Peptides against a protein of PDB entry 7UQJ. Designs and how they scored, part 26

Target 1, 160 residues: chain A of PDB entry 7UQJ
Amino acid sequence: PELYQNFNITPPRGVLFHGPPGTGKTLMARALAASCSSDERKITFFMRKGADILSKWVGEAERQLRLLFEEAKKHQPSIIFFDEIDGLAPVRSSKQEQIHASIVSTLLALMDGMDNRGQVIVIGATNRPDAVDPALRRPGRFDREFYFPLPDVKARFKIL

## One batch from the design tools (peptide; made by RFdiffusion4, then SolubleMPNN)

Design b1_p9_7_s1 (from b1_p9_7, 4 letters changed)
Fold by OpenDDE base, seed 5:
Structure b1_p9_7_s1 (fold): chain B 160 residues (1-160), chain C 160 residues (1-160), chain D 160 residues (1-160), chain A 9 residues (1-9)
Amino acid sequence: as target 1 above (160 residues)
Amino acid sequence: as target 1 above (160 residues)
Amino acid sequence: as target 1 above (160 residues)
Amino acid sequence: RIPRFRILE
C-alpha cells in the first residue's frame, strides 16, 4: 500500500517498462526503489537480467527464481527488477525453447502466487514488448505497462 | 568544438561512462546527444553493444566497426555509443581472445585515426571499467571517465 | 561546488527542465541526482509536484516549502525537484490566483535566500515553460533552462 | 536518515 501511495498507483503485481534501449528503464526502477525508501522504511531491491536467468542459472533457473521471490518476500517491502525480460524468450533452438518454457512457467507461477497484500513489486524491463511472452502480460502479472520513449535528440541543454 | 562548447568540456575523442548497472549511462549518452541536437544542427546517434560486436558481427566485426566510424564521420556531428564495452573483453577462450584482440585493435586504430577536428564523439559505457582494455583508456581514446554511481540507497527521497 | 564538479557546470540556483510530456525531464533529474551521489558523498533528493503544493498543502504550502528548503539545506548536498512546476500556476479562479501568488512569492524568496555556496540545487520541470511565472526564470532562480523536446521524427537513429 | 537499500543480489 504505502509504496504505491507515494505514486498514486494501485499496486500491480508486475509492471512492464518497455521502450528503446537506454531510455532509462533500469534507472527509473532504481529511482522508484530509492524514492520509496526512507530512513524508517528500507526497500530491498533485487535485480536480475533475463539473459542471466537463462545462462548463469542453467539447470537451476527455476530454483533461483523461487529463491529470489522468497528472499523478496522475506525482505519486503521489495522490488524485483527483471532487466531485459525479453531475454527469457528463447533463442531459436528447440532446447532453448523448452528451457524458456519452464523458466517462464515458473515465473508465471511465482507471480500468480504473490499475495496482493505483499509488499513485493515486480518490474520487468524490455526493449521488445512484443517479444515478452503474452502470458506474462496478463492480469495479475505484468498487467501495467509504462512506455519509455527515446529522449528527444533535440533537448537543448543550453548550459548557459 | 561546438558539441563540447555546450558542455564546457574539451573534446576528448572518447568518454568512458562507468558504474553499476542501471545508473543511467545509456540514458545520459542519449540525453547528451539530445542536448547537442538543435533544429539547426542534428546530431546522429549510433549505438552498439559490446556483446553484439562479438556475437552478431563475428568475422565482420572489424569491417562493421570501420563502417560505423565512416558513417559517423559522414553524418557528423555524431555520437558513437558503445554500450557494455566491457563485453568486448573475451570470454575466457583462446579463440575469443584472438577475436577480441583483433576487434579491440581495430577500435584502437579507429579512435587513433579520428581527426581532432572531427565532430565525432565516442562514448563507451561499462559496468566494469577494470574489464575494459587499458589501451582503450589511454590519451586520445577513452581518456575521460565519468563515474555513474548507484543512486545512493541513501538518497532520502523524503516524499514528505 | 562538488556536485557540479562532476558535470563541469557552474552551480545555478535553479534549473528549468521544459519540454513535452514524457521527454524524460523527471528521469534526468533523478539521473543527475544519482550521478552526483557517490559512496563518499550522498546527495539528498527531494521531490514535489506543483499540483501537490497547491492541493495537498492548502493553507500550509508556504510553510511546507520553507521546511523543504530547510531540510534540503540541512541534508546538503541536496537536489530539490519540482515536477510539473507550472502546476503552481493557478487554475483560472481568483482564489487560486491569490494562493498561487503567495506560494510563488514564497518560492521566489526561498530561491533568493539560497546561499550560492550552498550545495542545494533546485530543478523545476514543466511541459509549459510559458506557464511558469517569469519571476521564477530570472537570474538567481531558474536561470538555466534545458529543453526536452519530443524525439524529432527526423533524428536519424540509424540503428545501423 | 538515508535509507539503505540492501541489494540482495
Scores: peptide ipSAE 0.013, ipTM 0.377, DockQ to the pose 0.073; fails the geometry check
Fold by OpenDDE base, seed 1:
Formats: sequence, C-alpha cells, structure tokens
Structure b1_p9_7_s1 (fold): chain B 160 residues (1-160), chain C 160 residues (1-160), chain D 160 residues (1-160), chain A 9 residues (1-9)
Amino acid sequence: as target 1 above (160 residues)
Amino acid sequence: as target 1 above (160 residues)
Amino acid sequence: as target 1 above (160 residues)
Amino acid sequence: RIPRFRILE
C-alpha cells in the first residue's frame, strides 16, 4: 500500500524510465528506493541489467527471472530495477531472437502474475524506448513511462 | 548543413570527447542529438562501445562498422557515437593487435570516405585520449577534441 | 604528502565510496584526481572494474593487480580506482569463490604493502558496502568510508 | 545548472 502511494502508481504497474544515457534513470530508481526506505521499513532493491539477463544466464534466464520475482515478493516492499531493459532485444541471429522471445515471454508472465496486494515495483530503464518490446509497454506491465530529459543543454552549448 | 553549423564543425570531421569518466561525454553526445532534433527533423543516434566492436563482432567487426556507416548515411541527419573508443585499443597480444589494426584501419577508411555533403557526425568518447590511435586524430577524422572537465569540485569537497 | 592532505586522508589508507548507483562515486574519484592535478603535477588515474578483474584476467588477475600497484607506485602521485569493487564478489560457484578468495587475498596484501611515503591513493566504489569483504574494510585498507547520498529527491517527485 | 553529479548510467 504505502510504497505504491509514495510512487503514485497503482499496483501492479511497471514504470519505464526512458531517456538519453546519463539522464539519471538508474539514479532515480535508487533514489526512490532510498526515499521510501525508513529506519522502520527498508526497501529491498534488486538490480538486473538487460544484457546480463541474455548473456550471464544463457539457458537459465527464465529460471533466474522467476527466482528474482519470488525473492522480491518474499522481501516486500521491494523494487526490481531492470537497467538497460532494451538489452533484452535480440542480437540479429534467429537463435538469439528465439532466446529473447522466450525471456521476454517469461518477463511478461511474471509481470502479469504480480498480485495487486503485493508491494513489488518493477522499474525498467532504457535509452531506447523504441527498442523495448511493445508487449512490455501494455497495461499491467510497464504502463507508466517517465521521460528523463537531458539537463538543460543551453548552458553547455557555450563549450562547443 | 544545419547540424554541422550547430556543432560548429566542418564536415566530415569527427569529434573526440575526452575527459574523465562520469564527466558526461555520453550525456553530451545524446544532448547534442536531442537539441538538434526538432519535430520536423529527428536525428538518428547510433551508439557503439569500443569494447563491443572488438568482442561482440569478432570476425565481423569490419562488416558491422561498414553497415553502421551505411545505416547512418541512410538515416541522415545522424550521429554515430563511439563510446569508450579507446577500447578499440589492442589488448597486449599479437593476435589482438592484428585484429585491432584491421578494425581501426576499417574505421579510418570509413571516416575518410564520408561525403562532405553528408549529415553524419561521428563522436568518439574516451577517458584516455592518449590511448586513442593517433591515426584517428588526424585531419578529416577525430580532428576536433573537446575536453570534459570534471564538474567544479569546490562545492562537493564539503562532503569529504 | 600534498595529495593526502587534499584528500584529508592519512597514507596509505584506502577510501571506500559507497552509495546508490549514479550517485557519482566514479565521478567524485575522478573529480578528486582532476582537482589535485595541476599543470605542474598531473595525477595518474588508474581505473579497474571489479567484474573485469574477475572476468578479463582469469588466471592472471593476481599478476595484473601486482602490476597495477607497481605501475601506480612508478607514476606517483596516483589514484587506483576500483569501480564496482563489490563485483569481486564470487559468482555462486565453488570455483568462482576460490578464484575470488585468491584475488581478494592479493588485493589485501598489496594494500598492506603500500609504503606510507607513497603518493598512491586507492579508492573503491560500491553500490553494496555490505557485499565488500570485511577484510578490505579493516585499518590500513579501505578504512575510510564516504556515503554518497542520492541527490535531494524532493524536486523530482513532482514527475512521478 | 547541470547537476554536479553526472549520473553514470
């Protein structure tokens, strides 16, 4: 309850942070975790990189995602932060596309399976919102999107 | 035309962003892309990491570079951003030096082959300008260098 | 002497920068390097990632650490920055735990072997101070800890 | 003012 109020998000919605690299998506996700953590209520922060999901867990990625969501549920209130979630995008081989499709399908099912009474927030960060599978951006998944604009570029154009 | 005016660079020059990590080289490259993008004219931003060029495309790196430059030319106005371009530097094995020399030679040829009428900007970012092959820093290649100083440290020294 | 005065640290102490990702640990380490560098006295900045120590130097990590410390000593004043130092933590295999234990033991010995007259500062950055081996946090090693708070989140909560 | 901490992503 409180965690979702503090984020002003209705459960079980995922939040997509999108914007150029270095705009603070990862920082904001951690900032939210820290600001919602009190001495009485520490938020457990889980971080995974999209590229690591594809590369480090080859053949086990689906299992590791399931374990991650169960661990997050066990340690409520929790945030699952997927950094570089566009890194789940297939590298241009038919075999990698199949592996990607399986991993994304598992992530979709896990997000769809989130109990509305849970205190698990899923945050995805990407530099390429166009490279995030549209299926992840549907209602009940990453259905809130926050644009991280570049800090006001006007002040630095004097250096170029 | 306009893109090169906004950068105050003469085509086909590459721009080397150099400076310490976290000085926002990558952020600036993306900021330039965003600030030069209008509703009428979206700049296509291509990003590659130097280490990924060596590691992910072993045996195909030269081909992938050619495809990248052709894609950038096709999607003008465009920015090709090479992050960690010093990561193209050979790891100290004779075999890696040969692979590096081939990849760098291909990049040189692609930069030299950029049409002056094109609207493709190449930005390289490095933490180690001394580790960037001097051949890449010659006229017509990365011939403009911008130092990214650390943000004025004076106000944060109060935390140390 | 001067370098340690500017850091307000007594030699040969290591400094642990801890805090959420994107809080500028890496930026601060480089900022300190740049602010202590004058035209007369350039600080040599060595950077290694904890994960790279485990992955890129398999079977040679201990040797590469020794070479790094000798090179830093040769190029005084110098900073050795270990980014993601918690990435030295074992991946969940007994073989990786043994490799980790050997690498950490080598790092401990190298830090303990730092001459008090040297101008080498070791900075470790982590998002998980709890995942840093307690042996690295003992006196004469990473015995100073600086917390990097998230920038004041209050102003950005209006976007959520 | 560019926030002094560049968020390394």
Scores: peptide ipSAE 0.008, ipTM 0.259, DockQ to the pose 0.035; fails the geometry check
Fold by OpenDDE base, seed 3:
Structure b1_p9_7_s1 (fold): chain B 160 residues (1-160), chain C 160 residues (1-160), chain D 160 residues (1-160), chain A 9 residues (1-9)
Amino acid sequence: as target 1 above (160 residues)
Amino acid sequence: as target 1 above (160 residues)
Amino acid sequence: as target 1 above (160 residues)
Amino acid sequence: RIPRFRILE
């Protein structure tokens, strides 16, 4: 597909970086943050790993997400990067723990609550776009997607 | 070699990113696009895969290239990123299909036809710089090259 | 860990990018350089490989480091990127050649000699943060560290 | 004006 991206840091925008592991999703997000920073315009880059939010903040993950978005708003222009966002917001299933459902719901509410005058970009990186809750991929949330393909696997194995 | 690159999006410039698979060529191109975008200056990033242009636009690849350059000019400042450009513009050989020859010729003409007042950067990424038509690597086209080295393979195998 | 980065190009800052090979450290540094450049503010990106400084500038590596920092200061705002910085500044050991010790000492002195009004960022990339001299990781030098994780190796092998 | 960055490798 034609990837059309206009990286204007004026409205809050969600961007989903998806592709196989090691395709540079995390690297891109950090590169974007650093490159949008000038002396006149400091960009604050917040990085979280989805699984780390679940594991480190057991029972407080929703609060930590709220605090993260508040800090990002306070330090705007800012980028929030969720590495392995499928670990934070897995597809809702009947087998999903209530904890994951609550975190997904909190993230949805935080993304929906972003005022259009905010200079906060949210980037989610995943190896499994199909494992990300479809509700996060709706307009006003992660409404833009970038595929990070594997380089030709055959060429890679010839060098390795 | 000393790689001197001045990334000014004022003149049309072709940049060739070359290096082994997984060295982050595609990631760099996207990072450059996103980072050159400010609130005051929206950069439009167009991404195409060379092989996808050939496979998806069978019989219309030349027209799709023309449309891509027209859209990029219309949405300037813009970056056109060709991932796996060696798939689009392989080295001309007596064994080359006429289709590839026509596409290469179209790309050459489009790059030559870029007015110096255009704010369009063309980035080609390849794992095989020697497989890219030398005509594309001449001044006024992909006249700047960046090597993307493999990180130390021995260190990579110790971690894998 | 929470990675908080504010990429302001006002004070000289050392940043250590560390993580396994192919996690995009070099790509990040280049992307940061490109993205911090605006029309109003040209950033000069200097790239050196640690091992290349040792191998290409045998007997003059210290002088070449001094010249590099002088050029970076002359062309500020600037980024100096050392790829594979562990090759330039390995951990001091009783088995370390005097050449490496002198280069490390020169780099330490150059980083310490950066005036706080300088707009020079120094980025070191390594696959082995434990192989980087601890003196380089002190405040006023590479005082900020970014980990570049491998994507889940199990998920990678399932796709390969 | 588009950012001019110089990569000097």
Scores: peptide ipSAE 0.006, ipTM 0.232, DockQ to the pose 0.090; fails the geometry check

Design b1_p9_7_s1 (from b1_p9_7, 4 letters changed)
Fold by OpenDDE base, seed 2:
Structure b1_p9_7_s1 (fold): chain B 160 residues (1-160), chain C 160 residues (1-160), chain D 160 residues (1-160), chain A 9 residues (1-9)
Amino acid sequence: as target 1 above (160 residues)
Amino acid sequence: as target 1 above (160 residues)
Amino acid sequence: as target 1 above (160 residues)
Amino acid sequence: RIPRFRILE
């Protein structure tokens, strides 16, 4: 309850952080995880990078995603943060497209398979919300989106 | 024109962001990309990590760099951001030096091969400008350098 | 002397940055490195990610750690920053546990083997200080811990 | 309309 109250989200909603790169999506997701943690209620924070899912887990990415969700369920309340989730979107090579489609299908199934009683929040961060499969952005999945605006343009002209 | 006007740079200049690690180089490059994007003029932002070029693209790094520059040219106006470009500088092992020299040579050729009419900006971020090959820092390549200063030392003594 | 004076640390102490992910641990470690660098005294900053030690250095992680410490000693004054050092903590697979135990054992030996005359500071950053092997948190190793608090919860409710 | 950044990886 409290974890979802702090996020103002109904379980098992995923949250998509999107915005220009470096707008602090990773910083905020990480900050949110810790603010929801008290001494009485430690939230377990799981972090994975989309690019690492494709490159480090070649041939096992689906299994590693399943294990991640099982571990997150075991350590409730928990947050799964997928940083650079658009890095699950392959460069359009036919081989990478098939791997991507399979990984995305697994992630969809894992998000749909979350019990409404689970205290697992999934946060995806991307710089390219349009590169995230629309199926991931449906209700019950990444159905809340938070835009990370740029710091004021005026601040940049002082550094340049 | 407008992309280069917004950066106050003449094409095809590369920009080297250097400074203490975590001074927000990645954040700024990402912020700059988004500020130069309007609804009328979307800038395509490409991001690569120097360490990923060496480790993920073993044996194909040169090809992947060529493809990246072709894709950036296809999606003009565009920014190619090499984060941790000093991560293209190998630990001095003879095998890694040869791979590095070849990758750096490819990057040099790609930067030199950019048509002056191209709306492609290359931003390199490093914590070690002295570890970046001096050939990359010549005019027409990374010929503009922006130093990212530390936040005031006084702010650190409050956290320490 | 001056490097350790600036950190208010006696050599060869490791510093553990811990706190919610994205609280700027990497940013601060990086900022500290550069503030300690003057034109007269450049500090060499080495950065490694815990997850990269396990995934990129499969079978050579121990050797690469030794080489890193040797290089840091050669380029004194220096900072070795291990970002996401909890990423050296494997997912509990028996095979990953053995690899982890060996890498941690090597890191312990390297930290214990630092001459008190060395101007090498080791900074570890983690989001999970409890996932860092307690042996790394003993005196002479990561014996100073800096907590990175979240930015005010009030700032988050304005973005949510 | 939010300026849609396309980061192409």
Scores: peptide ipSAE 0.005, ipTM 0.191, DockQ to the pose 0.098; fails the geometry check

Design b1_p9_7_s2 (from b1_p9_7, 5 letters changed)
Fold by OpenDDE base, seed 4:
Parts: structure tokens; C-alpha cells; sequence
Structure b1_p9_7_s2 (fold): chain B 160 residues (1-160), chain C 160 residues (1-160), chain D 160 residues (1-160), chain A 9 residues (1-9)
């Protein structure tokens, strides 16, 4: 409740941070994790890189995802941050990667299985939102998206 | 002059941002690039990932570095940001990677060859400052270091 | 419209970033400013430090605030970032600071006077949200709050 | 060590 209440947003199970490299997605996620913690209320921040989860056997990657979500739930309020989530959940249309389909399906199931009352936020960071499986971008999953543009050189020139 | 004058620091040719993953090194570099530009003075920001430069043939990686520094000099005032510079400039003592020695040597030469009057700042970000060749950390190169600590695992455990 | 549409949030006139010093509030504001800009849509970022606005005569501080909001409106979409806004907008209950009351009142009026259709976001950063006048934290002003907790003091002492 | 805060200023 309170984690989502602090954002005054309908509790998205997931938030997608997308935008070019070095736009501060990871820092934002850390800042938000930090931001939701108080001296009274410690928010558990779990960070995983998408590709690092994939470096394991498919069944072990799925198990690691399940354990991650279980641990996040156990330590709620918590944030699960997937850095480079496009590495974890590539678009299923890639003919070569049946291996990723199970991991994506597990992530989908874990996000869908989150009790809406649970104080677990999932943040995915990607440089390529279109490389993330559209199924993850549906309502009840990464249903909130925040673009992190490059400060456009000209917007930097207006920021400057 | 002015880029370094705005920092009120003896013109370091390079600044090393080091600290654990997701501490905001890349974001800081972007924020600094943004902070040093003005409506009158546009700072050009060049971002490269260390590993992405290495994905090329040695001679092409060297060429890309040279072109990067030339372009940065051409578009001065400018910032060259190397994300994950430990991927570009591993410690030379690794017997297995003669391939990296040439790239490191090229980067050293490019940093040494920067006219001290040039308004080009090089920022390197690394998770492992000890994995960066000590030659890059010498005066006239990455002679300024900024640690980006993890929010301490205990602050993460207070944030956790 | 679009600035707020990109946030997929009901247009808050203001967002308060609060949390201890060096938690990345300023960096976040810059990243968001950067993040709202695209090649097609340049967001103008106005940064002011609360104390720096107060360093002027009261009438000049008020004038500077008015000019800031006028310029932000003129250059919309824009972000006004007040760093250390607690320095600008101290709680009115402080008997010693009649001088601050006019500045706070001006800021309130400027935030209230923002056309809800205007693409101007005000971001205030503070280390002490309780030091910010509660009137600024009301709906239609800084009605969104994001905490930015310490990375543990020990991690900060390594950034310091 | 220059505080990062001074670099952001």
C-alpha cells in the first residue's frame, strides 16, 4: 500500500524506465528505492542485471527470478530493479531464443502473481523499450513508463 | 580554459568516477556535461562504453578512439565520457590480453596529447578503479578521482 | 500538457524531492529535465538555489522569482528546479523571518497562478521537507513528494 | 577530495 500511496499512482506492479544509456535510469531507481525508505520504513532494494540472470541455465534463471520475487515479498516493502531488462525479457519474436521465452513467461507470471496489496515495486530499466517483450508492458506489469531521454544537446542548451 | 575554470581545478585532463554499479557515475557525468554548458556555451558530450570500443579490431578500436578525441577537440568545449572504462583499459599485467595494451597505449597517448589549453574533459566511469591501468590514473590523465559509493549495503539495508 | 503527459501523472504543479544531502535530488532533477527533452521537444531547465534567491533584497528576490516563472512560461515546456528550497520557503512559524514570508507568498502565488495547461514543472529539492512551508506542500503546489534517503552516511563520507 | 556537491554547484 504505502509504497504505491507515496507515488499517488494506481499501484503499478512495474515501472519501466527507458531511454538512452546514461540517462540516469539506474540512479533514479536507486533514488526511488532510497526515496521510499525512511528511518522507520526500510525499503529493500534488489538489483539484478537482465543479462546476469540469463547467464545461468534456463531452469536456474527461472529459479533465481522466483527466489528474487519471494525474497522481495519477504522483505517488503521492496523494490526489484532490473537493469537492462531488455537483456532478460527480449521480444519473443526472436526465432533463435526459445530459452528466453521461459524466463519471460516466468517473469510475467511473477508480476501477475504479485498481490496488488504487496509493497513490491518492480522497476525495469532499458535503453530499448521496443526490445522488451510487449507482454511485460501490459497493464498489471510494467504499466508505467518513464522516458529518460538524452538531454538533447539543444535541451541541454536550454538546460544550460 | 573555461571548462576547467568552471571547475576551479587545475585542468585535469581526466576525471575517474569510480564506485559500485548503479551509484550514478554515468548520470553524474551527464549532469556535469549539462552543468558546464550554457546558452552561450554549448558543451559537446561524447559517450562511449569501454567494452563497445573493444568489440572492434584493435586497429579499428584505436582509430575510433583517435576519431573520438579529434571530434571532441573539434567540438570543444567537450566532455568525453567512457562508461565502464575498466573494460577499455584493463591493467596491463594481464598476460592474456596483449590486445588491450595497444588500446590503453592509444588512450594514454590521446590524453597526453591533449593540449592543456583544450576544453576537453575526459570522464571515465568504472566499478573497479583497481582494474583500470595505473598508468591512466597518473597526473595529466585521470588525475582526479571521485568515489561513488554504493549507498552502503547498510544504507541499502536501511534502504533495504 | 506533454510534460505532464510524459510523466503520465495528473499535472502536479510541483514535485518535492526530499531527503538528506547528496542523495541525488539535484541529479535527479537534472536527469528528469534531461528526460523530458527530446530531439523534437526541448525542455528548458531553470535551476535556482533557495539561499541564492534569498541573498538579495526581498523585493529583488520576489522579482527574481517572478522573472524566473515568466521566463519558464515563455520557454515552456520547462522545469524550474529549486535546490535547497527549504532555504527559500522556510516554515512561516519562524518568528525571526518576516523577510521570508513575502518570498514564500510570492512563490505560492506563482505556483497557484500557473495555468494548469502550462508545461512548467516546478521541482523543489530539500534535505528537510518539514522545514518547507506546509502551504507549499498542498495540492496544486508541491503535491508530489519523492523521498531521497541517505545512502548511508559512511558512503557519503566517501563521496565527500 | 572535492565534494560532489561542489561540482554540482
Amino acid sequence: as target 1 above (160 residues)
Amino acid sequence: as target 1 above (160 residues)
Amino acid sequence: as target 1 above (160 residues)
Amino acid sequence: RIPLERILE
Scores: peptide ipSAE 0.000, ipTM 0.303, DockQ to the pose 0.152
Fold by OpenDDE base, seed 3:
Structure b1_p9_7_s2 (fold): chain B 160 residues (1-160), chain C 160 residues (1-160), chain D 160 residues (1-160), chain A 9 residues (1-9)
Amino acid sequence: as target 1 above (160 residues)
Amino acid sequence: as target 1 above (160 residues)
Amino acid sequence: as target 1 above (160 residues)
Amino acid sequence: RIPLERILE
């Protein structure tokens, strides 16, 4: 409830954070998790990088995704954060090795299989939303998108 | 023109951003791209991590580098940003697997093969410039270097 | 001496930095290295990501760890920083592939084998200290832990 | 020279 109110999303929808690298997507996902967590209700935060999932054998990568979603459901309310999700779920092309296609299919099935009663939010972060498989951007999956602009150059140069 | 004026480099020179991790090298590369981009002239920004290129077979990694440079040339004005370039181009040693040596040779050839008329800037980011193959730091390659200092501890503690 | 005074740790103990991603763990490790480095005494800073070590064959990953510790000892005073150490050293479970177990055993042996006279500090950074193998958190290994809180959301939004 | 403990507090 509170988790989804803070994200203003209908369960089990995913959120795509997109924008330039270093714009704080990963930090934001954790800040949202923290702000949704109270003393009474701890949110479990799972983080994975897209490329790290691909470094495993296809079948093991799929298994790790299944286990991740099972753990998130077990520890609800939960956030699954996929950093660099374009590394995991690149646009399906004839140039994609079968590896990516299989993992993307598993991720799609896991998102589609989320019971709407579950308190699991999936956040994907990418630098290139157009490099994400369009199937992941459909309703019931990553169907909300938030753009992370570059900080103002002036603001940034005051911090560096 | 404007892109190269902002970098103060003669085409097709590369720029090496070096400094501690988290000093904003990646953010700077994107901010420079954004500041060089106008409504009239969008700069295409390509980002790759060194380690991600190595996760492919040697021949496929080389092919992906060639394709990246071709795409950057096609979409000029362009920036190619190699994050963690020391992962891609470690100092050549007898301890280097043939993998790294082949990829480095391909990157050298691609940088040397850039037409001076091209509006492609290559930015490498590293935490250890001394771990980058010296051949990459020669004129016509990553021949400009910018150090990213740690923010003053006082400044950082105001931000954290 | 000075290095260990700044960390307030008995050699050769490791330090675990844990907290949300983007809280500056990596930046802190480098800032500590820089603050411990003087013109007279340069500290050598080695950085590795846990996942990057795992992308190699088990035997090669082990070899790379051994070489890293040898280099750190050779270039003392030194800091070895393992970013995302939970990627390298996940909690040992029956679900862990033999790969992780072997690498963790090598890291344990390397930490245990550090001569107390060595000026090598090992820093591990993780987003989930509970996902780190408990054997790594024992005395003589990562036996000091520092939590990195999220910056205040207000502070963060002034910087973003 | 700020001890790590004072930096993380």
Scores: peptide ipSAE 0.000, ipTM 0.226, DockQ to the pose 0.025
Fold by OpenDDE base, seed 1:
Structure b1_p9_7_s2 (fold): chain B 160 residues (1-160), chain C 160 residues (1-160), chain D 160 residues (1-160), chain A 9 residues (1-9)
Amino acid sequence: as target 1 above (160 residues)
Amino acid sequence: as target 1 above (160 residues)
Amino acid sequence: as target 1 above (160 residues)
Amino acid sequence: RIPLERILE
């Protein structure tokens, strides 16, 4: 919080970690939570998986998202990590699309409802950034994106 | 490869990476492939997911495993990475158990058939080591296990 | 930079990754560089090894450190990763201690000279945190430490 | 226990 204030940077409400499977997205989110947790300032880390959010009845999935954000707010500073957030992408069945759309809509509303002064960071991880609803990628939501490339040799690591 | 030779250690045919979700198992496997890949000696990295192996007809899933091991042998030195290898665990239905048992049996046979002098390393990653068939964890298969702990929150990350 | 900004963390001028060999320190540093590199904002990753810095004449090693920091500043946002930074530790010979002390002094001056608004992150990795000069671990230098534990030994690693 | 670095090396 204080650093964003000092640098006149609006703290992003959400960060999207995207990249191929096994590029360390989830590890980085955990490492960030661990790193930010001092003896004096323990960060609470909440983790959910996109597919697990959908495994419940729509109304219960929405309620569980609301409860998650409320719990994260109570336990500030906190990180909410959504692993495989592309698991909230529309499924090919019209009825499933409606379910997904409702849950995504609830997530959008929860992210939009976060106070910018809040100490809740949302991290979404995906292997399929194009499968994430574009509405989640708008300013005030997952407004920052971090690409986790394959540790590909070709990127010009100017190893000077 | 060379380190195993230098230390008179029989290269494990298989390594099991296990630990909670997002502990970097898949990242480590990719990094291993990248690190062992010198300009002179590029390591080929093959990746499969346990659930994706099961998505095919049993005979085709077995054939695809055989082809994978053959391809890895042709492109030595190579790493075969099985992500979520616990996805090969028996499902609660007897018919699915038979399917899983056949695929696991094929994987066992393929691992047992690997020449110890071969430059094919098999890495299995799981979040549920107890859900992995104990037969896969026997000598000559996934005979080495690496636990990926949660980045322990207790390390004094003085994030000022 | 953005990750640290995103977490309301003053980007440390330096982060010390420490832990036993093979705990993923170098991997994490690479993953951090990769993760912070968006399509719009490519992070430049510079890597040096502590022993390789010492392999040159003292005055040239100092010059190479200065050039590295200048190059990192030109290519912001950037990460400078010092692998095996304990390789800059005083060697048991008095003449080598003087060499190490000069290089460490140069590194201290370079880290102290970094503008806090700069988008250069320094990561030092070591297997021997006690061999790292305590001056490097002071505020404004490697002021954050990340322990990379061994994947806990107690879980029944049937390392046959 | 083989350090992961020894596998990386």
Scores: peptide ipSAE 0.000, ipTM 0.370, DockQ to the pose 0.070; fails the geometry check

Design b1_p9_7_s2 (from b1_p9_7, 5 letters changed)
Fold by OpenDDE base, seed 5:
Structure b1_p9_7_s2 (fold): chain B 160 residues (1-160), chain C 160 residues (1-160), chain D 160 residues (1-160), chain A 9 residues (1-9)
Amino acid sequence: as target 1 above (160 residues)
Amino acid sequence: as target 1 above (160 residues)
Amino acid sequence: as target 1 above (160 residues)
Amino acid sequence: RIPLERILE
């Protein structure tokens, strides 16, 4: 929040962290939460996994998303981190597609309904950006993307 | 390998990275693979998830573990990274307990059978160290543990 | 801090992270700050950019460096991270060379004046280690160097 | 060459 204010950067409502597994997406999200926190201003960090959202029946998953966004708004400035957000992607069954479509629709509505630009930041992490619903990647949602490449295995750590 | 040789540290056969989710366990494992690699000496990095191991039938999971360790030995120096190794923990079903017991027994045998201490390093990552089978945490297996704490949200990033 | 104590490693007064842009230098510094923190022992993480230090007039830049080190000492155990420390390198103007020389001299004095080895760690990150003043790379300053190479695209991540 | 593990410990 203050980071974005200090740089006159309109904080994205959502930021997509994408890249291979273990490239530090979740660590960066936590480091951002830490960096935005002071003794005077604590950032509340909320974490969910895409698969944990999808494992619930539609009405409970939707309710839990609503509660998450309400709690994030109540504890602003806050970060909502969705780990493995591609886990919301439909598994190739019609029943899972309907569950997916409803959960994604709820998430879209919650991201669109965030009036206060900059007090709640949503970070999505994925290993498969193309498996993230294109509707989540539109302006006003996850409208900024950061690629986390694999650290080079050729890193000569010469400790001199 | 060379890192442990240079420090006169007997390389553990296994290293357990434990701590809350998104504390950089997987990133550290990749950074270690990176740091141990040079243009002259490439480290091969193998990655598996505990849940992906458990999702296979016993004989195929065991075969895939054997093949993984054989390939790691063939491509030494190498790192085998087991992400979410606590995902090998039995879900409370008798059938999953038998599958777990067999897979864990295979992993124990493979870790015990590693003759060349230091050319293959095994890294396990977990958010729940107490959910990792105590047999994996014995000397000659995951006999070194590294805690990855949450970044303190109270870490004053005063950008002065 | 405890990390260095537990390993009987004399903590370097300074560590230089060098390598191409996007190799995870800043991420590693944040991960270190995170990993050194526990519920019982909070690590304070301070961040500066080399260019932001140089953008100030000499006396204010020097004062801000002194204040940074004093605050780091007050909040020890702490990490001071200088991102793009090669941004202290003079742009080819005589006026910037004088400003650089004064700021670097202040940083040298502050690093030399750190009595308590292990409670304040200084991490410098650069894409251009040869553009870092050799005086900063001497024993008792940035006396340990870690290379962050570009991810070798040819690193055989065989996800078997 | 210091193990990255020793930086995190």
Scores: peptide ipSAE 0.000, ipTM 0.368, DockQ to the pose 0.075; fails the geometry check

